Peptides against a protein of PDB entry 6RO1. Designs and how they scored, part 104

Target 1, 216 residues: chain A of PDB entry 6RO1
Amino acid sequence: LGKEIEEYIHKPKYCLPFLQPGRLVKVKNEGDDFGWGVVVNFSKKSNVKPNSGELDPLYVVEVLLRCSKESLKNSATEAAKPAKPDEKGEMQVVPVLVHLLSAISSVRLYIPKDLRPVDNRQSVLKSIQEVQKRFPDGIPLLDPIDDMGIQDQGLKKVIQKVEAFEHRMYSHPLHNDPNLETVYTLCEKKAQIAIDIKSAKRELKKARTVLQMDEL

## One batch from the design tools (peptide; made by RFdiffusion4, then SolubleMPNN)

Design b2_p20_7_s4 (from b2_p20_7, 8 letters changed)
Fold by OpenDDE base, seed 3:
Structure b2_p20_7_s4 (fold): chain B 216 residues (1-216), chain A 20 residues (1-20)
Amino acid sequence: as target 1 above (216 residues)
Amino acid sequence: DIKEKIEEIDKRMKEELEKR
């Protein structure tokens, strides 16, 4: 359910108006969870689709993220990697595809005008940590309906299911029910199945486009 | 095969939604 909401929020159609400098965003790339970072800026890039010559607009957001020191040494050849939990890491401005944003906060930070000095970048990490201390239950998210204005009926149905599920979960007298972990695991499996369907639909669309090109 | 696999996954998702 939470992951189904994320699939709406990270769409450029909905999130671009909220990617202002200083916006807190959560970045996840496959197995790499960077956690919370800060938007520096965003840009529209054009990518040529190999098969159509059509320019698909790619949106890249520059996000100040806590990166491993190893990824900084290899920055010329390798993608940035998240700092290990026990590692200090270093705050770096990383170009992130907008669809890799897993969450968008209502919170905006003041950022230094010059992020070239390491101390200025590390000061932003202190500001993120200060926000995390102020919100022990987690950094506040943008409301997808009230803040982001998303009118999608699919999202509204997902939210209603989340609320009905949360109500059922809180109505269960066993707050320690092992069924909670089972339900999270089932929600994760369902989210994985939804990703797999979306992947298979993309492959089907690609295969259909290839078949249409072979018939021409 | 891919279409049938999507239909099977959509069916499984629907059955899991109806069980809850």
Scores: peptide ipSAE 0.012, ipTM 0.323, DockQ to the pose 0.014
Fold by OpenDDE base, seed 4:
Formats: sequence, C-alpha cells, structure tokens
Structure b2_p20_7_s4 (fold): chain B 216 residues (1-216), chain A 20 residues (1-20)
Amino acid sequence: as target 1 above (216 residues)
Amino acid sequence: DIKEKIEEIDKRMKEELEKR
C-alpha cells in the first residue's frame, strides 16, 4: 500500500511542481536510505532512448543529503552513500533521479544561498533535525490528492484501502495493550533479521559468482 | 562462513517466531 502510493508521487508529471528549493524530500536508492534531505535545485536533462530514438527527459533533482565521510574521498568514482546511524556524516548536494524520491513533505525550509561552505550545509541538517523534533510522529507529507492534485482513480482506490487498513489497525485490541512497546520492539528485531538475511544472501551470491569466474 | 551466518540468522528468526 505505501509503496503503491510512492509509485504515483515520484512520477515527474505529479511531483515536479513541488520540487522547489527548500522542499523536504526523502531519498532512497535500492538498499541506501538517505532519509530526509532538502531540494536545492532541479534540472531537466535531454536523454535519447536507445531503442526508439525518442527524447526521454531525465529529471535530476539536486538534494542536500546526509552522506558518509567515505563518500567524500571517492566522490569522483563512487556514488554517494548514506551516513551510518552512529556517524555524524556530512551534508552534501547529491544529484538524484526524481523516481528515487520516496516521500515529499509539505514543509519547506530556508536554505543558504551559498552551499559551498560546510557550515552552511550543516546548518540545513540542524533545521531538518528541528523539524523532526516538532513532528515526533514524522515529518508531514504532501497529500497526493488535496496538495498535489492527483486525479488518478487508481490512487484514490489505494488511499481508501490504506485508510480502511489504518482504521482497522487503530481499532485493534493490541493498540491499547500496555505490552505494545515490547511487541513493536520484537517486530522491529524481526524486520532487521529479515534485512540481514537478504543482505547475507546477496553477499553469498556475489562470492559464488567470483568463485565461478576463477574456475573459467 | 557466509552460509553458517545465514543459517544462524534463520535459526534466530524461527526462535523469535516460536516465542509468540
């Protein structure tokens, strides 16, 4: 359900009008979750589809994201990586394809005019953290219907299913259970274990591929 | 090594499911 909404919101035809400087956006690239960042700039690049010769416009948004310090050393050859949970990281302007936006906030921040100084970039991180403190239940999202004006009937049906699911979830007897925090902690541990299994299976597949190449 | 880590993680996941 949440992923089905994301598949509408990240489409250029819907999100581009809302990608103004200072807009809070969440960026996710496969396994790399950067969390919340701030839109700095937007560019349309002309691309030619290799199979049709048709102009397929690539939409790139420059987003100020919290990156690992390792991403600074290899910036010429490697893609930016998100900061580790315990790492301070550094705020960097990263070019992001618009389809990698997993969420768009109703919140817009004032950004410094010059983002070349590290202190100016880090001031934006402080502003994001202040917004997160003001919204303990999460940074407010743009409403895809009311704010973004999306008229798609498929999206309306998805939202109705989400609302009906949320109503059932909040009416569930466990919602008022004093052991709810313990149940959530166990669910989070289970989710983390499932991620770790998926990671280890990918590593095993890579290692097997390398061994098969050494036998050729 | 990597196979044993997967088996250990799968075992821990089953043990946490059985505690419910």
Scores: peptide ipSAE 0.014, ipTM 0.415, DockQ to the pose 0.011
Fold by OpenDDE base, seed 5:
Structure b2_p20_7_s4 (fold): chain B 216 residues (1-216), chain A 20 residues (1-20)
Amino acid sequence: as target 1 above (216 residues)
Amino acid sequence: DIKEKIEEIDKRMKEELEKR
């Protein structure tokens, strides 16, 4: 359910109006969870689909993220990696494809005009940590209907199912039931398998396109 | 395989929601 919502939110059609400087966003790339970062800017890049010549615009957002210092030493050749749990890390401006945004917050921070000094970048991490302390239940998200104006009926049905599940979970006297952790783990596994299906369907579509080219 | 795994998880989630 939460991941079905993410599949709407990360679409450029819906999220671009909310990617202003200072917006809090969560970034995840495959197995790498960077956690919460801050939008610096975004850009549209022209891209051409290799197989159709069709124009497919790429959207890149520059996000200030907490990165491992080890990955920064190798930054000339390797992608930035998230800081380890016990690592201080360093805040860096990382170019991120918009579809790698896992969450968008209602919160906007003030960012320094000059992010070249390390101290200015690290001051933003202190501001993120202060917001996290003010919201013990998690940083507030943009409402996809009320804040983002998404009119998709599929999303509305997903949200209604989430709200009905949450209401049943919070109204149940078993809110302290140890079986809640098993339900959350099953929801996360379901969410992961839904990605794996979407990936497999894309690969199957690519393989079918290659077979159609070999038959020509 | 992957479709069957989703259907199995959807079934398990539904069964856990019906037991509550």
Scores: peptide ipSAE 0.000, ipTM 0.304, DockQ to the pose 0.016
Fold by OpenDDE base, seed 2:
Structure b2_p20_7_s4 (fold): chain B 216 residues (1-216), chain A 20 residues (1-20)
Amino acid sequence: as target 1 above (216 residues)
Amino acid sequence: DIKEKIEEIDKRMKEELEKR
């Protein structure tokens, strides 16, 4: 259910109007969970599909994320990694593909105009932590229907199922139904499987491209 | 084989869908 909502909200058609500077967004790349970051800007890059010549526009959002200091040393060649739980980390502006946004908040922060100084970037982490303290049950999300204006009937059916499930959960005197953890664990497993399929399909495409280059 | 790994993952996804 939550992941079926993610499949709608990360579509450029729906999310681009909300990717304004200062918007809180959650970023997840495969096994790398960066948690909450702040949108700095977004860009539409013209990409030509290598096999069809079709214009496939890539949407890249620059997000200020808490990164590990180890990943910053190799920032020219390696993708940024999230800070470890026990690590302070450093806030860095990371180019993120829009489909890696797992959540979009209703909250928009003021950000410094110059993010080149480390202190200005770290000030935004303090602002994120202050928002997290104000929302102990989690940072508020944009409503996909009311805030984002998504008219898709598939999404409406998913939301109705979520609301009916939440209503059943809150009406159930056992807030710790072991079946709920099982359903969440099954949702997380299904979703890890979908990530693993997408990773394996990318590896297969890379392997085919390498084989085609070795045959030339 | 990357193809066998995809087929195994697709099978696991189908089995998890049938349990719901």
Scores: peptide ipSAE 0.016, ipTM 0.367, DockQ to the pose 0.014

Design b2_p20_8_s2 (from b2_p20_8 with E2K L4F R7K E9K E10K)
Fold by OpenDDE base, seed 5:
Structure b2_p20_8_s2 (fold): chain B 216 residues (1-216), chain A 20 residues (1-20)
Amino acid sequence: as target 1 above (216 residues)
Amino acid sequence: EKEFEEKRKKAEEKAIVIKP
């Protein structure tokens, strides 16, 4: 269910207006979870898909992320890796594809004007940690409907299922629903089917969506 | 462009700003 919501949120047509400097975002790349970072800026990159000859616009967001110091030693050749739980890490500006954003917060931070000094980047980590202390139940997320204005009926149906699942989960202690695993598995399968139906619909609507984003 | 800028401005105005 959460992953189904992420598949809407990370779409450029929905998230780009919210990627202002100082916006808190979560970044996940495959198995690498960077946790919460801070948006610095974003850019549009033109990419030609090798198989279609179509210009598919890629969006790259520069995000301040807590990276492992080991990954920085070979920074010219290696992708940034998240800091280990026991590691302090180092805050780096990492270029991230917009589809790797797993969450977007309603929170924005002030960022230093110059992020070249290590101390200025590390000050942002202290600010993230302070926000996490203020929100012990987790950093607040943008509402995809009320804040982001996403009108997609598929998202509304996902949210209604999440709410109905959460309501059942909180009304019945998790220990008493033997179908919980079945509900999770059905939600993941339905997530994948919804992704596949939307990928197919995105291929059909890609030409129209690129035109709409150039008109925005 | 104008619609994007308006959405961006509205998103900035609605954001919870935490000052260090």
Scores: peptide ipSAE 0.516, ipTM 0.921, DockQ to the pose 0.668; fails the geometry check
Fold by OpenDDE base, seed 3:
Structure b2_p20_8_s2 (fold): chain B 216 residues (1-216), chain A 20 residues (1-20)
Amino acid sequence: as target 1 above (216 residues)
Amino acid sequence: EKEFEEKRKKAEEKAIVIKP
C-alpha cells in the first residue's frame, strides 16, 4: 500500500509540477536511503533514438543530498552513496531519476543561488534539520489527491484500503494474531503514510495559519 | 504547456515556504 502510493507520486505526469527549486523530497535508490533532500532543478532527457518508437522521456532531478565523503572521492565513476547516520556527510547536488523520489513534501526552502561553495550546500542541511525540528511527527507530505490532484481510480482505491485498514487496526487490535508483528510493521508503514497524509493536511492548515500570522 | 505552468504556479503558491 505505501509502495503503491509511491508508484503514483513518482510518475512524471503527477510530480513534475511540484519539483520546484527548494522543494523537499525523499530519495531512495535500491538499498540506499538518502532521506530528505532539496530540489535544485529538473531536466527532461529525451532518449529519442530516431528508429525506436516514442521512448518515454527520462526526467532527471538535481537534488541536494547528504552524501558520504567516501562516495565523493569516486564521484566521477561511482554513484553517490548516502551518509551514514553517525557521519556528518557532505551535501552534494546529485542527478536523480524522478522514479527514485519516494516522497514529496509540501515544504519548500530557500536555497543559496550559488551552490558551488561547500558552506552554501551545508547551510541547506542545517535548514533541513531545522525543518525536521519544527515537525517532530515528520516533514509534511503532499496529499496525492488534494494537493497533487491525482484523479486515478487505482490510487483512490489504494487510499480507501489504507483508511479502511487503519480503521480496522484501531477498532480491532489484533492482540492475538501471530502475524501481528508483520501486520504492525506493514500497518505502521501504511499508517505512517496515511497519518503523514492526514497530519500533513492538519499541519498545512496550522502552517498556513502560522504563515498568515507572521504576515500580519 | 500552459496547463503545466498553471499547475506549477499553483503548486508554488500553495507550498509551505520556510525561511532559514
Scores: peptide ipSAE 0.507, ipTM 0.924, DockQ to the pose 0.659
Fold by OpenDDE base, seed 2:
Structure b2_p20_8_s2 (fold): chain B 216 residues (1-216), chain A 20 residues (1-20)
Amino acid sequence: as target 1 above (216 residues)
Amino acid sequence: EKEFEEKRKKAEEKAIVIKP
């Protein structure tokens, strides 16, 4: 279900209007979780498939991501690697295919106009960390239906299943189901997305009132 | 294009903007 929701969210038809400069996005490439980064811009790359004449438009988003310093030493062709948890890392502008966006936040940051200086890029990491401190339950997500306007009935059914599962989980603590771990791993990801959407809606309503950053 | 720009504008207006 979380993955099924992700498959809708990362579609260019739905996400491109939200990929403004400063938008917080989560990037995951296979086993590499970059966590939260910041959109710099996006570009349309038309790849002409030689055999179909169909312009399958690939969209590339430039995302400021926390990268391992080791991965930056190797040639311009190597894929950036995420910074290790204990590593400081370095914020880098990484070209990311739109389908690698695992989440899109309702939050936007102001970004420096010039991201060439390391200090300007690292300032954005401080801003991300400050946002994470302000949202201890997680960075607010866009609602796929209410915010992104996705009308797909498949997605609505997925969300309804998540909400019905959450309601059952809260109403009947599944203390006795031995399949809990497998159901929990799938349903924690699913419930976490629906909780993240619902908590994010509540926190969005609160954060609109509180985010005068007076103290920096 | 116009529909995209309108969606983009609405998305910008609804976003939580955090200033440093």
Scores: peptide ipSAE 0.504, ipTM 0.925, DockQ to the pose 0.668
Fold by OpenDDE base, seed 1:
Structure b2_p20_8_s2 (fold): chain B 216 residues (1-216), chain A 20 residues (1-20)
Amino acid sequence: as target 1 above (216 residues)
Amino acid sequence: EKEFEEKRKKAEEKAIVIKP
């Protein structure tokens, strides 16, 4: 289910309108989890497939990501790698294919106009860390239906199954059905996404309430 | 193009902006 929702969210048709400067996004490339980064800009690259003559548009988003210092030494030839948990790392502007976006936040941050100074890039990391402290249940996500306007019936069925599962999990303490463990491993992966979407909706309501209180 | 800019504008207006 998380992967199924992710497969919709990272499609250019749905996500491009939301890739504004300052948008929080999560980047994952195979085994490399960069965590939360900040969109700087996006570009459209036309790739001509040699066999079809069709222009398949590739979209590249420049994202401020926390990278390992080791990967920066090889940055002329090798892809940037995520900073280790215990490493300070360095914020770098990394070109990312749009399909590598695993999540998109409802949150936008202020970005310095000049990202060449290390201190300006590291200030954005401090802002991400401050947002994470304000949202202990996780950074709020865009709702794929309500916020992103995805009309796909497959996605609606996925979300309905997730909501029905959450309702069942909260309404019935499943004390007694042994067939639930195998359903639980598939449904825990499903439930984590449901919890992430529902926590994101709750935190979006709280964040709007807090922002309305800061404007009063 | 116009539909994209309208969606983008609406997405900007609905975003939660956190100031430093």
Scores: peptide ipSAE 0.502, ipTM 0.924, DockQ to the pose 0.651

Design b2_p20_8_s3 (from b2_p20_8, 7 letters changed)
Fold by OpenDDE base, seed 2:
Structure b2_p20_8_s3 (fold): chain B 216 residues (1-216), chain A 20 residues (1-20)
Amino acid sequence: as target 1 above (216 residues)
Amino acid sequence: DKEFEEKLKKAEEKAIVIKP
């Protein structure tokens, strides 16, 4: 279910209007979870499918991501790797295929105009960390229906199933369902997405004001 | 595309903007 929602969100027809500079996005590539990064820009690339002659537009978003310093040494051809949790890492502008966006936040940051200096890139990491502190339940997500305007009935059914499950989970004390663990892992991801959407809606209603980050 | 521009505008209006 979380993956099913993701499959809608990462479609260019839905997400591109929200990929403004400074938008918080979560990037995941297979086993590599970069966590939250910041959109710098996006570009449309024409890819010629060799078999159909049809130009399928590939969309690449440049995202400022926390990368391992080791992965940056092998510069020219290797994909950036996420920083380890214990590693400081370095913020780098990484070209990301739009389908690798696992989440899109309602939050948008101001970014430095010049991201070439390391200090300017690292300042954005501080801003992300401050946003994470302000949202202890997780960074607010865009609502796929209310914010992104996705009208797909498949997605609506997924969300309704999420909401109905959350309602049941809150109305029934967790004690009695033996298949809880496997259902929980899928339903925690699902419930977390729906909680994140619902919390995001609540926080968007509250946070219509420009949140000034206090200079620490 | 006008629809894209309108969606972009709505997305900007709904964004929680955090200033440093």
Scores: peptide ipSAE 0.252, ipTM 0.822, DockQ to the pose 0.689
Fold by OpenDDE base, seed 3:
Structure b2_p20_8_s3 (fold): chain B 216 residues (1-216), chain A 20 residues (1-20)
Amino acid sequence: as target 1 above (216 residues)
Amino acid sequence: DKEFEEKLKKAEEKAIVIKP
């Protein structure tokens, strides 16, 4: 269910207005969870597909993220890697594709004007950690409907299912039932399968559309 | 453009700004 919401919020159509400097965002890249970072800026890159003349705009957001020290050494050739939980890490400005944003907070921070000094970047980490201390139940998220204004009926149905699930979860004294973890895991697996089916159907539709365009 | 600017303004107005 959370992943289904993520598929809506990371769309440029919905999230770009909220990517102001200082916005807290969560970044994930495949198996790499960077956790919470801070937006520095965003840019639109036009990718001209040489064969279609269609401008598919890629959006890149520069995010201040806690990176491993190893990723700094290999920064010339390798993608930045998240700091390990026990590692201090170093805050770096990382260019992130907008679809890698897993969450967007209602919170914005003041950021230093000059992020070139390491101390200025590390001060932002202290600010993130202070926000996390102020919100023990987690950093507050933008509501995709009420805050982001997403009118998609598919999203509304997902939210209603989440709310109905949460209500059932809180109404059942089963907070300690090992069956709840199993139900969560099954719901996550079912959600992932539904995503994969929807992705595969979109790819198949795109492939058919390309084939139909080549037949025209 | 105007719709985007209005959405941007609304997003800024709704932001919880935490000062260090």
Scores: peptide ipSAE 0.239, ipTM 0.806, DockQ to the pose 0.762
Fold by OpenDDE base, seed 5:
Structure b2_p20_8_s3 (fold): chain B 216 residues (1-216), chain A 20 residues (1-20)
Amino acid sequence: as target 1 above (216 residues)
Amino acid sequence: DKEFEEKLKKAEEKAIVIKP
C-alpha cells in the first residue's frame, strides 16, 4: 500500500511542480535509504530508450543528502552512499533520478544561495534535524489528492484501502480494552489533534504563513 | 508550458515555508 502510493508520487507528471528549491524529499536507491534531503534544483535530460530508440525524457533532481564520508573519497568512480547511523556524514548535492523520490514533504526550507562551502551544506542538515524535532510523528507529507491534485482512480482506490485498513487497525484494539473510555478519549484526542494539526497545516498553507523555526 | 507554470504557482502557494 505505501509503496503503491510512492509509485504515483514519484512520476514526473505529478511531482515536478513540487520540486522547488528547499522542498524536503526522501531518497531511496536500491536498498540505500538516504532519509530526508532538500531539493536544490531539477533538470530535464534527453534520454534514448535502449530497446526502441525512442526519446524518453529523464528528469534529474539535485538533492542535498547526508552521505558517508567513505563514499565521497571515491566520488569520481562510486555513487554516493548514505551516512551510517552512528556516522556524522557530510551533506552533498547528489543528482537523483526523480523516480528515486520515495516521499515529498509539504515543508520547504530556506537554503543558502551558495552551497559550495561545507558549512553552508551542513547548516541545512541542522535545519532538517530541527524540523524533525518539531514533527516527532514524522515530517508532514504532501497529500497526493488535496495537495498534488492527482486524479488517478488507481491511487484513489489505494488511499481508500489504506484509510479502511487504518480505521480497522484503530477500531479493533478499542473494542477489547476494558479501559475503552480512556482509550477512546485518547484516540479521539489523538485523532482530533491529528485533524487539528491537519486543519492547522491546511490553514497555514492557505494563509501562506512563513513559519519561523522558533514558532514551530 | 502555461499548465506547468500554474501547477508550480499552486505548489508554491501550498508549501509550508520554514525560516531558520
Scores: peptide ipSAE 0.236, ipTM 0.819, DockQ to the pose 0.653
Fold by OpenDDE base, seed 4:
Structure b2_p20_8_s3 (fold): chain B 216 residues (1-216), chain A 20 residues (1-20)
Amino acid sequence: as target 1 above (216 residues)
Amino acid sequence: DKEFEEKLKKAEEKAIVIKP
């Protein structure tokens, strides 16, 4: 369910309008979880599929990500690796294929105009950490239906199943069914995204209230 | 694309902008 939601949100037809500079996004590449980063820019690259000769446009988003310092010592041609949990890391602008975006936040940050200085890039990490402190239940996600406008019936069914599962889980906290663990591992990513969406909607409402108070 | 620009505008209007 969460993975199924990810399969919708990372599609260029849905996510591109939301990839503005400063948008918080979560990046995963295979086994590498970079966590939350900030969109700098995106570009369309023409790709020719080797087997069909068809033009398949690749979308590349430049994302400021926390990278391992070890991965930065290797030439500009090697793929950056995520910082280890206990590592400080370094914020780097990494070109990421749009389908590697696992989440898109409703939050946008101000980014420095010049990201060449390390201190300017590291200031963005401090801003991400401040956002994480403001949202203890997790960084608010865009609602795929209400915010992103995804009309796909498959996604609606997925969301309805997640909401129904959450409602059942909150209504019946005592069913330790071990078959729930296998469903739970599949549904933990799913329930986490729906919890993240609900938490996000609540915190979005709070954050909008705070921003409206600063404009008065 | 006018549809993309409209979606972009709507996405910007809905964004929570956190200033440092």
Scores: peptide ipSAE 0.241, ipTM 0.817, DockQ to the pose 0.653

